Peptides against a protein of PDB entry 4GMN. Designs and how they scored, part 92

Target 1, 375 residues: chain A of PDB entry 4GMN
Amino acid sequence: RYANITLLALVTLASIGTDFQETLVKGNQGSRESPISAADEEWNGFDDADGDAMDVDQKSSSGEDQEEDYEEIDVKEDDEDDDDDSITSEMQADMERVVGADGTDDGDLEDLPTLRELIQTAVPQLIRLSNLPIDSDESLTIQSHALSALNNISWTISCLEFANGENANIHNAWYPTAKKIWRKTILPILEADSADLKLATQVTSLAWAVARVLHGETPTDGNPHRKFISLYHSSKQQAGGNSNSIEEPEDPFQGLGVKCIGVVGSLAHDPAPIEVNREVGVFLVTLLRQSNNVPPAEIVEALNQLFDIYGDEELACDKEVFWKDGFLKHLEEFLPKMRTLTKGIDKRTQPELRTRADEALLNLGRFVQYKKKHA

## One batch from the design tools (peptide; aimed at target 1 N151 T156 C159 R212)

Design b2_p30_6_s4 (made by RFdiffusion4, then SolubleMPNN; from b2_p30_6, 18 letters changed)
Fold by OpenDDE base, seed 1:
Structure b2_p30_6_s4 (fold): chain B 375 residues (1-375), chain A 30 residues (1-30)
Amino acid sequence: as target 1 above (375 residues)
Amino acid sequence: SLEEQQNALEKKALDLELERVSRKMDELAA
């Protein structure tokens, strides 16, 4: 399943690289319309004449019915044991390097030269391109492609396991760059208060990918969680009024509402400030209370975020937010609503949404039981 | 394990395409 996300990220990076090429080529073509004066040179075509129409004759030869005797060539199945030792020694050596890389805690990407070049060379350029002054439709297009490329890179990295010190070299190399994307790309765009829903969706997707790695260590400067909560509410107000068919994304988990929930949930993890955690936790629990008007995919994401944020009783947010603000009661009251919601999803038309809702319902029952035992 | 091998192949495929993207970005920045 990771293969498909990696491949999708790659195909989408390739698409973005192509769309970015087309945009830069079109921009450069607009600057290259210096009027090359069509110089009138009347270059006189050469005369050469010779028309010989050779009349090659129709000979109709009627050759006969030779019955070719199909001799049954008894092809002996020689059982050649082709030892398809096609696992080249180079592929084994690269696999042994990835497994055998001693935990040098330095963000050394010597074994991952391409990921190194992406993080060190490509991402800093994309951050610069995403911060260009918006003065033309071209600069808007460049920003959109730069955000899309940053999104795909960040999503791909966020799909790696970093728990228990896994991929520590990649984490350590990415972490300062992820903070730079947050501070230099995400925050300035969120502060510009653009009414562009496409730009808001792109920056929110990128913010989720970045926050999935940084979690509660995501910079809290300017209270970005409140901006994403505001964006969530604004997106719901716009969807109710203008029949601008923003084609609801075919995937219900790609909606702006889900992305906003994913961002703010990720921002609320330990060691986030308790007040940030509280504001996010109250937002998420409020979605569950208002579930009659909330898309099922947003409920699934809100539940998963609540489990991840409040799953550990040793964290300060468990005592200071979960128990203090009475979240258990709201989760318990939501159980029968979640059962109804999950059963209402058609397994034939929305198999993924149904599977994710069945899992979230199961986890909600377990989580409520866990919290009741540890009360 | 087969899962570790698959993850390593996925990382290598990631690396190759990120190189392609990096090269394209360098071609576009030139």
Scores: peptide ipSAE 0.020, ipTM 0.559, DockQ to the pose 0.024
OpenDDE base, seeds 2, 3, 4, 5: peptide ipSAE 0.000, 0.017, 0.011, 0.018; ipTM 0.269, 0.548, 0.387, 0.557; seed 4 fails the geometry check

Design b2_p30_7 (made by RFdiffusion4)
Pose (drawn by RFdiffusion4):
Structure b2_p30_7 (pose): chain A 285 residues (1-30, 108-237, 251-375), chain P 30 residues (1-30)
Amino acid sequence: RYANITLLALVTLASIGTDFQETLVKGNQGDLEDLPTLRELIQTAVPQLIRLSNLPIDSDESLTIQSHALSALNNISWTISCLEFANGENANIHNAWYPTAKKIWRKTILPILEADSADLKLATQVTSLAWAVARVLHGETPTDGNPHRKFISLYHSSKQDPFQGLGVKCIGVVGSLAHDPAPIEVNREVGVFLVTLLRQSNNVPPAEIVEALNQLFDIYGDEELACDKEVFWKDGFLKHLEEFLPKMRTLTKGIDKRTQPELRTRADEALLNLGRFVQYKKKHA
Amino acid sequence: SADVYFKRDARKANAAATEEARAELEEARA
C-alpha cells in the first residue's frame, strides 16, 4: 500500500490544489456550498496535511511525506491566494480560509523555520508556502518568532525562469506580512531591507527588483497608515526612491523584450508605477 | 496588473511542484 496508499493520495490532493485554479477561471467565463471542492479542500484535506507536515521525519521516507504534504499545502494556499480579497471582495471564501491560513503558519511554517538547518530544497518549499499564506494574511500574519528576520537572513545566505528564484520568494513573503496593521518595527525592518535592496541594486537580479518595487508600492501607498509617517517619511525612503528612478530605467531597458518578454513588460510597469509613486507622496508631507 | 503576474507565477509554481511530486512517486514505485 505504501507507494499507492500514501504518496498517491498526497500527489493527487496537490494536483486537485493546482486544478481548482481552472475552476475559478472557467467559472468566470460563464457556506462554501457553491464550491464543494474548495470546501472539502479546506475543511477536510488541509487539516490532515498540517498533521503530516508536522510529524517526523525520523526516516528518509517520512522526509518525502513531509515534502509532498508541503507541496499540497503550497498548491492550495497559492490557488486560494489568487483570489481578490481586497475591500469586500470574495468575503465568504476569506472567512473560510483565514483561520486555517493562520494555523498553517503557526503549526507548519513556523516550527519548520525554528530549526534553521539544513536543506535548500526544503527551505525553498516553506518560503513558497509562507509567501502564499502571507498574501492573504497581510500583516495580520502572526509575528511570533520574528519570522521576517529569518526570511531576510534566508535571502542573503541563499546568495552564493526569473520569477521562480528563492530570493523573489523571500522578498514577497516578507513584503506581504509588513503591510498594515503590522508591528511598526516589523514594518521598519522589512521596509529597510526592501529599500536597501534598491540602494544596493548593483547586483540584485532584475526580477527581485520588480518584486521589491511592487511590495513597497503595496505597503506605503496610503498616508493614513501609521507606517507611512512612522517609517516611510521618518526614514526618508523618498530620497532612495527618487535616486533609484534613473537606475531603474537603465536596468529595464537592459532586459531583452524578445528573450524574455514577461520580465521586461513587468519591469516596465514597475518603473511606470515607480514614477507615479514618486509624485503622489512628493505631494504629501 | 500585478495580480495577473501572480496568477501566472502561481500556475508555474503549481505545475513545477506537481511535476516534482510525480517524479518522486515514479521513483518510489521503481

Design b2_p30_7_s1 (made by RFdiffusion4, then SolubleMPNN; from b2_p30_7, 22 letters changed)
Fold by OpenDDE base, seed 4:
Structure b2_p30_7_s1 (fold): chain B 375 residues (1-375), chain A 30 residues (1-30)
Amino acid sequence: as target 1 above (375 residues)
Amino acid sequence: SWAEFERELARREGQKSVEESLATLEKVLS
């Protein structure tokens, strides 16, 4: 009973997070940031596992016939047209305010009560549930749903613009919570070194969503970038060995490899330690060099991360990593390969992948030209 | 920065698209 109520609440929180993301994506279609479709994890329905309810034959005896007169409470079926608008009018009003709000610098979410309750009330509970000891399949299920809810909320918030002081109130409210998710949920799961690729995918998705807001201010304790790089390599080794089709997600951008790249890319942004930036930058550039053995979606993500990390010539990483380690040469040498890769993607079967690859190819050409001018 | 360059590029591409659209409208209205 309590487990089912908890699961229902977690599913509801995950749904709310998705609905918010969809609403923000629909509202923000004017800004060129392609919504990372990270939230379309189809909730594969509850497979009714045939719980053979063992008939426990409790035999006990005799007692008295008290006819408790169950008053039939004539529950008038008010035909409330349950327009199952999963988004409450309050949630919709909060999303409309988020899309329209000139960011007041006050970390106060007074005008955003639903978002406030998600951040201040729901997320701390989800962190607790995601960090429970795993001792049963039920506890694993609770962790999975708590991670899904945290993921959807974190992705939704990560789709907000925080540049130039936009949504500063939300950023200021989220920032300490995001650090708490990182330290209390993500790091402990990464430290457990589980062979569970599903859990690894969930925690990596969440880590990406959190790191998309925290960037280089993401806690570097325990070198999490190396753990995600290791996870990237381990995921490639496992996919090659066991012919158990871990069903590669139908969406090439939902792959664990893409998620790992997104996390480590985000972690490498300024003000990340130069050595963290270097290790990530070398990893990303190495993927480009090995592109013949790398999925196109991972190449697209690796390129985008490289553009974002090394886009500013005033940053220490530009001089100390990009120029010092000769990344421009690797990007130039990759241009003809990227053209071939992009042309090899069928527009009919993989239209999104082709579009994102065409954009990344265009940006690669532009970025190389930009860097040559700022050399 | 790249982000500034990309914004300026988008602005220039947007301006070209508007100019091309206006030039197309002028040709259709003439």
Scores: peptide ipSAE 0.067, ipTM 0.541, DockQ to the pose 0.015
OpenDDE base, seeds 1, 2, 3, 5: peptide ipSAE 0.038, 0.057, 0.057, 0.027; ipTM 0.436, 0.501, 0.517, 0.492

Design b2_p30_7_s2 (made by RFdiffusion4, then SolubleMPNN; from b2_p30_7, 18 letters changed)
Fold by OpenDDE base, seed 1:
Structure b2_p30_7_s2 (fold): chain B 375 residues (1-375), chain A 30 residues (1-30)
Amino acid sequence: as target 1 above (375 residues)
Amino acid sequence: SWQEFEKELAKKENQANVEESKKTLEEVLA
């Protein structure tokens, strides 16, 4: 009973987070194509496995045809438009304010009551639920749904623009909560070193969403970048051994490998320690060097992360890592391999992967030229 | 920065596409 109500509430919070993200995406389609596709994890519905078919024995009692003259009570169907719009009018108004906020209104979170309640009331409960002792299949289910809800909320917030002081109120409210998710949910699950690939995928997706806002300000305690690099390598070893169909996600960009790259890329941004940046940069460049054995989607993500990390020549990582460790040479040597890889993707079977690979190839050529001019 | 350069390239490419589209439209209306 309590578990089913908690589960329903977690499902509802996960749905709200998805709907909020879709609405922000539709509203923000005018500016930057954020890589939105990482949050469309199809909520695999609860398989109601308990098909206890109660055979209700239809006792055919031959009761007589009393033609009860049911007077047609002209029940005006008040079309209660069951606007089963899961989006409350308050959530829609909060979304419209966040999307329509021209960057001049320092709108207080007082004007965003639904978002405030999500951050201040819901998220702290989800963090508690994600940290329950795992002693039953029910506790695993609760953890999974709590992680799903945290993922969707965190992804939605990570799609907001925070550059140049935009959405500073939301950023300031989310920032301490994001650090709390990292320290209380993400790190404990990563330290438990579970062989559960589903749990690893969920926590890595959440970690990416959180790291997309915190970047190099993500807590460095326990070297989390090394844990995600280790998880990347461990996931490749497990996938190679058991022919059991872990259903490769239909979207190649939803794979655990892509998510690991997204996390470590985000962690390597300024003001990350130069050693963290170097270890991540070397990892990403090593994927490009080994591209013959790496999925194309992971190569696309690794390229995008490299462009974002090393795009600013004023940052310490440009001189101390990019130029010092000779990354430009590796990117230039990778150009012909990327052309071959991209041409090998069938436009009919994998249209999105082909489009993103064509874009990453174009950007790689431009980036190499840019860095040669700014040497 | 690269991010500024990329934004400027995208703006120039979009302007060129709009100018080419306008030219094509003028040629169809002429």
Scores: peptide ipSAE 0.291, ipTM 0.701, DockQ to the pose 0.015
OpenDDE base, seeds 2, 3, 4, 5: peptide ipSAE 0.050, 0.287, 0.287, 0.282; ipTM 0.438, 0.696, 0.697, 0.691

Design b2_p30_7_s3 (made by RFdiffusion4, then SolubleMPNN; from b2_p30_7, 22 letters changed)
Fold by OpenDDE base, seed 3:
Parts: structure tokens; sequence; C-alpha cells
Structure b2_p30_7_s3 (fold): chain B 375 residues (1-375), chain A 30 residues (1-30)
């Protein structure tokens, strides 16, 4: 009974996180509908050249009108009560404000009451539930649901733009909570060394969402990047040994390997310690060198992370890691392999994987050219 | 631009990870 109420509350919090994300996506699409001013290009009329009307005699072939009696199928409008999963007017108002808010530097969410209650009231309870002692199947279920709700919230917030001081109020409110999720939820689960790959996948997904906001400011205590690199390698070893088909997720981008790459990539951003950046960069470049044995989705993610980490030449990691460790040469040597890999993906069976690989290949070519000009 | 690609990647990853989390919740309630 109490477990079912807790589960229902966790599902409701996860749904709120989803609805919030959908509204963020709709709001961000609406801001891109800047009016395409129909430039009425006055199509200057071509001059009336007097070309002679040839009288082509249209022979009237009398085709017999077969009146096909269309039986009017009285489609009963079953009023499916679209349970309009109507985002609350308050959530909608919060999202409209997020899209329009010139980021006041105050971490005050006075204008975002739903998001404030989510961060300040809900998330601290989810962190508590994710830290329950696992002594029963009920406690394991509660932990899994709490992790899922934290994942939804964290991913939703990680989809906000925080560059150039955008959404600074949300960033400032989320940042201490994100660090709390990291220290109290993610690190303890990673340290428990559980053989549970489901739990490892959930915590790694959450870690990625959190690290996408915290970047190199993610707490480095206990070298979490090495734990995720170790988890990556361990996941590959287990998939090779036990014929218990851990059902590879139908989406190749939801694999534990991709999630591990996403986490460590995010952890390696400035202001991460140069040695953390180096260890991650070497890991990612090593995946490219070993690409024949690496899933294409992991290669796509590893490339994207490399571009994000080393895209700025003003960062210390450009000189101290990218150039010093000769990463450009490895990217150049990988370019023909990436072309082959991308061409090997069937557009009909894996359209998304192919699209993302085509994009990553294009960006790899651009990135190599960029770095060669700035060498 | 690179920034447009990254924003779109970030959005797709966010949506998918939320969906996976929702499906995980539904599978435990059923």
Amino acid sequence: as target 1 above (375 residues)
Amino acid sequence: SWAEFERERARREGQKNVEESRETLEKVLS
C-alpha cells in the first residue's frame, strides 16, 4: 500500500518532468518561427508575346459516367475524450517565461513557481528515496523510480540553454541541487560496485544529464571519470560472456556505452583538471582507433564529445592535451574509417543512426580543417 | 552551425532519455 502510493507519486513526478520537456521543446520551436516575412518578390510579369493560338480540336469522347454510389460511411465521431494531458496553466506560464526570460543573475525562481517547487521540494525527496538501503524488492523498486524521476528532471533542465548567461536564474537554482544529486545519489551508487546493469544504466543516464549542466565543475572527488571508463569496459566484457542477451536497447543511442561516453565527455570540459581532460580525451581517441569493434552510435557520441571538448582553441586543454598528445593526427587517420562506417549503416533500417553518423562525419571533416588552419 | 547541431543533439538526447525513463516507470507499474 505505501509502496504503491510512493510509486504513483514518483510516476507523477516523472510525468511532470516529461510534460515540462515537451513544453520547453514547443516553446523553443515557437521562438524559431520568426515570421518568414513573405518577401513578396514582385514577380515582374513576362511581356505578352503575341504567340498565335493554334486551334487544337478537342474531340469530345463521351465517357460513360458510372455513378459509383459512395456509401457515406457514417463515421461515428466517438468523442474520445482526449484526456488533454494539459500541462497545467502554471507550468505553461513557467515555460513561456523560460523562453522569454532575460536571465536575471539572481538564482531566485520567484517567476517560475512550478520549477522552483520541483527543484526545492521534489528533488530533495527523490535524492532521499534514491539513497534508501536496498533490503527488499520494494526498496529496489523505489530507488529505480526515484532515479527515473531524477533522470527526467535532470535531462529536462539539461536541455535549457545556459551559454552566454541564458537562463542564469535556473542555472543558479539547479547548480547546487545538481551537485547534491551527484554527491548523494550518483557517487554512492557507483561506489557500491553493483553487478546490476539496469541500475548502472539508470545512474549513468542520470550522471550524464547532471554532467551536461555541471561540465568540468562536476565534483572530481574519487575520479568519477575513471569509474565511468571502467564501467564502459566492464559492460563490453559482460556483453561478450553471458548469453543472457541484455536486450540491447532498440535505440543504439540508449546503450550503456553511449551513456558512459556522454558522461566522461561532459566531465572533461573546462574547468576540469587537465589530467581528467587528458584521460577522457585519450579514452575517446582510443575508441576511434579501435572503431572496428565499437558500435557506430558510440563512435558518433565519442566524436561529438571530442568536438565539444576541443572546439575552443583558447582553452588550456587545446594546447596541453589536443596538440600535445597529437589528437589531430588520430582524427585525420579516422576520417576515411568514419566514411566507411557511415556508408555501412543502412538508411532504411537505421535512419536515425545514419543521419547522426552523416552529421558526425561532416563535422569531423570541418573540425579537422578548422584545427589544421589553427595549427 | 556547430552550435545548432549541438543544441539539436542535446534536445534529442534529452527527449530520448526522458522517454526511456517513462517507459521504465510504466514497466514497473504494469
Scores: peptide ipSAE 0.082, ipTM 0.750, DockQ to the pose 0.287
OpenDDE base, seeds 1, 2, 4, 5: peptide ipSAE 0.080, 0.077, 0.048, 0.082; ipTM 0.749, 0.748, 0.720, 0.749; seed 2 fails the geometry check

Design b2_p30_7_s4 (made by RFdiffusion4, then SolubleMPNN; from b2_p30_7, 20 letters changed)
Fold by OpenDDE base, seed 5:
Structure b2_p30_7_s4 (fold): chain B 375 residues (1-375), chain A 30 residues (1-30)
Amino acid sequence: as target 1 above (375 residues)
Amino acid sequence: SWAEFERELARREGQANVDESRKTLEEVLA
C-alpha cells in the first residue's frame, strides 16, 4: 500500500518533469514568431569579422539537377490536445515565467513556487529513495522510478539558459541540489559496480543532465570520468557477446555510449582539472581515430563535446591539452572520414542522425579553420 | 549561430532523454 503510493508519487514527479520540459519547448517555439533579434552571441572564439563567404566554387558541372521534389510532408501535428490535466495552473504559470524571463533581475524563486517545491522538497526525497537498500524487486522499482524522476527534472533544468546571468535564481537554487544528486545518487550507484546495464543507463542519463549544468564544477572526487570511460568500454564488450543485450534504443542518440560521451565531455569543461580534461580529450580523439568501429551517433556526440570543450582559446585546456597533445592534426585527419561517414547515413531511414552528422561535419570544417587561424 | 545550434541541440537531446524516460514509465504502468 505505501509502496504503490510512493510509486504513483514518483511517476507523477517524473511526468511533471516531462511536462515542464514540453512547456519550455513550446514556449521557445512560440517566442520565435517575434524575430529574436540575432543577439550577436559571438560563438566563443569565432570572430565574425572574416565573413569571407566560402566561395564554394560550385563548378557548375552540368550534372542533371534532379530536383527531387521533397514533398514537404506536412506532418499535421494532430494536436491531440490530450489535455493531460496533470499540469496545475501553478505549474503552467511557473513554466511560462521561466520561458518568458528575458533577463529581468526580478525573478526570485519566491515567484516560482512549484519549481521551488520541486527542487527543495521533492528532489531531496527522490535522492533518499534512490539510495534505499536494494533487497527486493520493490526497492529496485522504487530506485528506478526515483532515478527517472530525477532524470526528467535534471534534464528540464539543464535546458534552461544560464548564460549571461539568465535564470540565475534557478541556477543558484539548483546548483547545490545538483551537487547533492551527484554525490548522493550518482557516485554511490557507480561505485556499486552493478552489471545491470539498465541501471547504468539510467544513472548515466541522470549524470549527463546534472553535468550539463555543473560542467567542470562537477565534483571530481574518485575520478568519475574514468568510471564513465570504463562503462563505455564495458558496454561495447557486452553488446558483442550476449544476444540478450538491451535492445539498442530505436533512437541512436539514446545509447549508453552516447550518454557516456556526453557525461565525460561535460565533466571536462573549464574549470575541470587539466588532467581530467586531458584524459577525456584523449578518449574523444581516440574514438575519432577508431571511427570505423564506432556508431555514428557517438562520433557526432564526441565531435560536439570536442568543439564545446576546446572552442575558447583563452582557457587553460586550449594551450595545455588541445595544442600540446596535437588535437588539431587528429581533427583535420578525421575530416575526410567524417565526410564518408555522413554520406553513408541514409536520409530516408535515419533523417535525424543524418542531419546531426551533416551539422557536425560542417562544424568540424569550421572548427579546424578557426583553430588554424588562431595557431 | 553556433550557440543557437548548441541550444537547439541541447534542447533536442534533453527532450529525447525525457521521452525515453516517459516510455519506460508507461511500460511499467501498463
Scores: peptide ipSAE 0.050, ipTM 0.696, DockQ to the pose 0.257
OpenDDE base, seeds 1, 2, 3, 4: peptide ipSAE 0.036, 0.035, 0.027, 0.032; ipTM 0.597, 0.594, 0.645, 0.636; seed 4 fails the geometry check

Design b2_p30_8 (made by RFdiffusion4)
Pose (drawn by RFdiffusion4):
Structure b2_p30_8 (pose): chain A 285 residues (1-30, 108-237, 251-375), chain P 30 residues (1-30)
Amino acid sequence: RYANITLLALVTLASIGTDFQETLVKGNQGDLEDLPTLRELIQTAVPQLIRLSNLPIDSDESLTIQSHALSALNNISWTISCLEFANGENANIHNAWYPTAKKIWRKTILPILEADSADLKLATQVTSLAWAVARVLHGETPTDGNPHRKFISLYHSSKQDPFQGLGVKCIGVVGSLAHDPAPIEVNREVGVFLVTLLRQSNNVPPAEIVEALNQLFDIYGDEELACDKEVFWKDGFLKHLEEFLPKMRTLTKGIDKRTQPELRTRADEALLNLGRFVQYKKKHA
Amino acid sequence: AEMEEIQENVAEYEKEVAEDELEANREAAE
């Protein structure tokens, strides 16, 4: 039963996690009662995956169960975070998911992040999931073990397809949990790290630059948020952004539109947004 | 208005990134 009974169930639940994304797309060309697959994934499939993700690990075989359990959590969390939840959008699905997303973070991502050592493959797996969960949580994400510090240290240390880099994952998840209404100091640290990435953009991979710019635009684009005055202005983030604008233009043109297109067109949008961003705030004390 | 355009661009980017991650996971599962 082993090869069939356990591993097969996980790989399939993870595939179900992946393919539900096609239901969302095809469904558009045409209390989760209308989405039983999603309902069952959240209420039934996910609680067992959190359990499996937790348990040792005493043996290598259970090292694989944990990994596969993390793969399924990752695929589901990712597909769900592909939904628009800004404003009142998709509120039914948001309420069904948000508490569970908190559990995944507390019971899965956090204990694993507690024992620093040792794996890169596993460190990559948890960050990918944490990024998916924090895309929904948006600073409502728990601030307990000061996880942003750990993901920040993970970025620099793991320094030794452009958008699959682990560094991109570290930028995204730390950037996502630093949105309002996060602790203003947690935001200060994450914002400082994201801006420092630009000041020292001399060696940062272009994809990590694009993610850092998108995370910053996503965080400090609202003057009513305490962190816009408490951090963006108090620490003068505006100067580094104005200084980075020329540096950003050359690196963008340094990207071969023909090899490969996506990063180039994505970086073009970031400089475009970077310019528009430098103007909007320039207009606000 | 410019801020709204920026927010749309960021949302589109996040969807693209999610799709890429799902494709990568699918390929890895294979």

Design b2_p30_8_s1 (made by RFdiffusion4, then SolubleMPNN; from b2_p30_8, 17 letters changed)
Fold by OpenDDE base, seed 3:
Structure b2_p30_8_s1 (fold): chain B 375 residues (1-375), chain A 30 residues (1-30)
Amino acid sequence: as target 1 above (375 residues)
Amino acid sequence: SDLEEIKKSVAEYQRFLGQQELEASRKELE
C-alpha cells in the first residue's frame, strides 16, 4: 500500500518535471526560433572585430534534382487541444517569470513558489528515496522512479540560461541541491558495483543534467570522470556480446554513450582540475580518432563538448591541454572524416542526427579556423 | 603517449570493476 502511493507520487513528480521542461521549451521557442536542443547553439567563436566575412563560395552545383511530387499528405492537424491540464497555472506563471525575469543574485525564489517547492521539498525526498537500501524489487522500482523524477527536474533546470548571471536566483538555489544530488545520489550509485545498465543509464542521465549546471565545480572526489569513461567503455563491450539489446533508444542522443560523453565533457569545464580536463579531452579526441567505430551521435556530442571546453583561449586548459597535447592537429585531421560521416547520415531517416551533425561540422570548421588564427 | 596511458588506466579500471563484480557475485553466492 505505502509503496504504491510512493510510486504514484514519484510518477507524478516525474510527470510534473517533464511538463515543466516542455513548458520551458515552448516558452523558450517563443524567444529563440530554435528549440534548445542541447546542441543547437551555433558556436560563433569569439567575435574578433576583424570582419573578414569568409565568402563561402556557394558553388551552385545545378543538379537537376527531379521534382518528386511529394503528395501533400494533408495531415489534418487535429488540433487536439490536449489541454494538458497537468500544467498548473502556478507552474505556468513560474515559467513565464523564469523566461522573462532578470534573476536576483541572492538565490531567492519568492517569486517562483512552484520551483521553490520542487527544489526545497521534493528534491530532498527524492534524494532520500534514491538512497534507500536495495533489498527488494520494490526498492529498485522506487529508486528508479526517484532517479527519473530527479532527472526530469535536473534537466529542466539545466535548460535555463545561467550565462552572464541570468537566472542567478535559480542557479544559487539549485547549486547546493545539485551538489547534494551528486554526492548523495550519483556517487553512491556509481560506487555500487551494479551490472544494471538501466540504473547506470538513469544515473548517467541525472549526472549529465547536474553537471550541465555545476560544470567544473562538480565535486571531483573519487575521480567520477574516470568512472563515466569506464562506464562508456564497458557499455561498448556489452553491446558487442550479449544480444540482449537494451533497445538502443530510438533517439540516438539518448544512448548511454552520449550521456557518458555529456557528463565527462561537462565535468571538464573550468575550474575543473587540469588533469581532469586533460583526461577528458584526451578521451574525447580519442573518440574522434576512432570515429569509424563510434556512433555519429557520440561524435556530435564529443565535438560539442570539445568546443565548449576549449572555446575560451584565456582558460588554463587552452595552453596546458589543448595546445600542449596538440588537439588542433587531431581536430583538423578529423574535419574530412566528419564531412564524410555527416554526408553519410540519411536526412529522411535521421533528420535530427543529420541537422546536429551538419551544425557540429560547421562549428568544427569554424573552431579549427579560430584556433589556427590564435596559434 | 598520454593517450596510451589513459587507455591503460581505463583498461586497468575496467579490470578493477570486473574484478569487483566478480567479488560481489562471489559474495552473493557465499
Scores: peptide ipSAE 0.035, ipTM 0.416, DockQ to the pose 0.024
OpenDDE base, seeds 1, 2, 4, 5: peptide ipSAE 0.008, 0.016, 0.014, 0.000; ipTM 0.383, 0.392, 0.378, 0.353

Design b2_p30_8_s2 (made by RFdiffusion4, then SolubleMPNN; from b2_p30_8, 18 letters changed)
Fold by OpenDDE base, seed 4:
Structure b2_p30_8_s2 (fold): chain B 375 residues (1-375), chain A 30 residues (1-30)
Amino acid sequence: as target 1 above (375 residues)
Amino acid sequence: SALEEIKESVRRYQRELGLQQLEAARKELE
């Protein structure tokens, strides 16, 4: 009974997150953000397993209404004041300096009560549910639904513009929660090193959504970028063996490979450690060099990540990684391959992939020209 | 149920936020 109520709650929260995302995406259609294809993870409905309705005879026993005193389990927020709040205060202070103006930036969502309740009330519960010990198929199901709900919420928030101090109140409210999702949900699941590709896909999707907001401020403890790179490679090895069993998502941009690239790309943004940036940059450039064996959607994502990571010449990663490791040469050598790849995509069967590939090709040409001018 | 209230509050808020964003987008297009 409790599991079913919890599942219904989680499905409802996931649906709320999706409905919220659709509303935000429809509102933001004026901004040239490429439609992040809403993860139409169409919740493929529960197959109605025709579980035989056992006719449990309604014996009418007048059981007395024992008012079970619901002891409010005072979930003491153990404020584990982990000393990592010091970095958050300096980063918040630097963000406050960038946002500069009105003192409404305290993450107060007074004007956004539903978003506040989603962030402050729902997400912490979802984190707890996602971090429960997996001891049964029911606990695994709860985790999966909690991850789905967290994914939808996190993706929705990641579709908000935070550039130039836009939505700073939402950013400030979300930022600590996003770090909590990372530390308490994503990292533990990644450390468990589960062979479950479904779970890996869910956690990677969530990690991408979280990392799209946190960028290089995403906690680097335990080198999560290496775990996602390893997961990328492992996913390719498994797909090569049993082509029939993993329903490749119909949307090429919903593939685990794309999600891994999106995560590691986001993790590599400034102010990420230069070594993290280097390892990710080398990974992404290596995908371009191996493009004959890489799905077009992964190439598109890898290119976009490379443009975003290395678009600013003032960043330390430009000099220390992009130029030192000779990335420009690899990008230039990839241009003719990208033209061939893009032309090979059928506009009729894969219109979105073709459009995004045409854009990535155009941007690659511009990026190479830009970097050549600034060499 | 609290869940229906949350769902309804979210749907109300989505309508309000969507309206605000539509109004903002409309103002940028004027």
Scores: peptide ipSAE 0.019, ipTM 0.437, DockQ to the pose 0.025
OpenDDE base, seeds 1, 2, 3, 5: peptide ipSAE 0.000, 0.018, 0.007, 0.000; ipTM 0.297, 0.499, 0.303, 0.362; seeds 1, 2 fail the geometry check

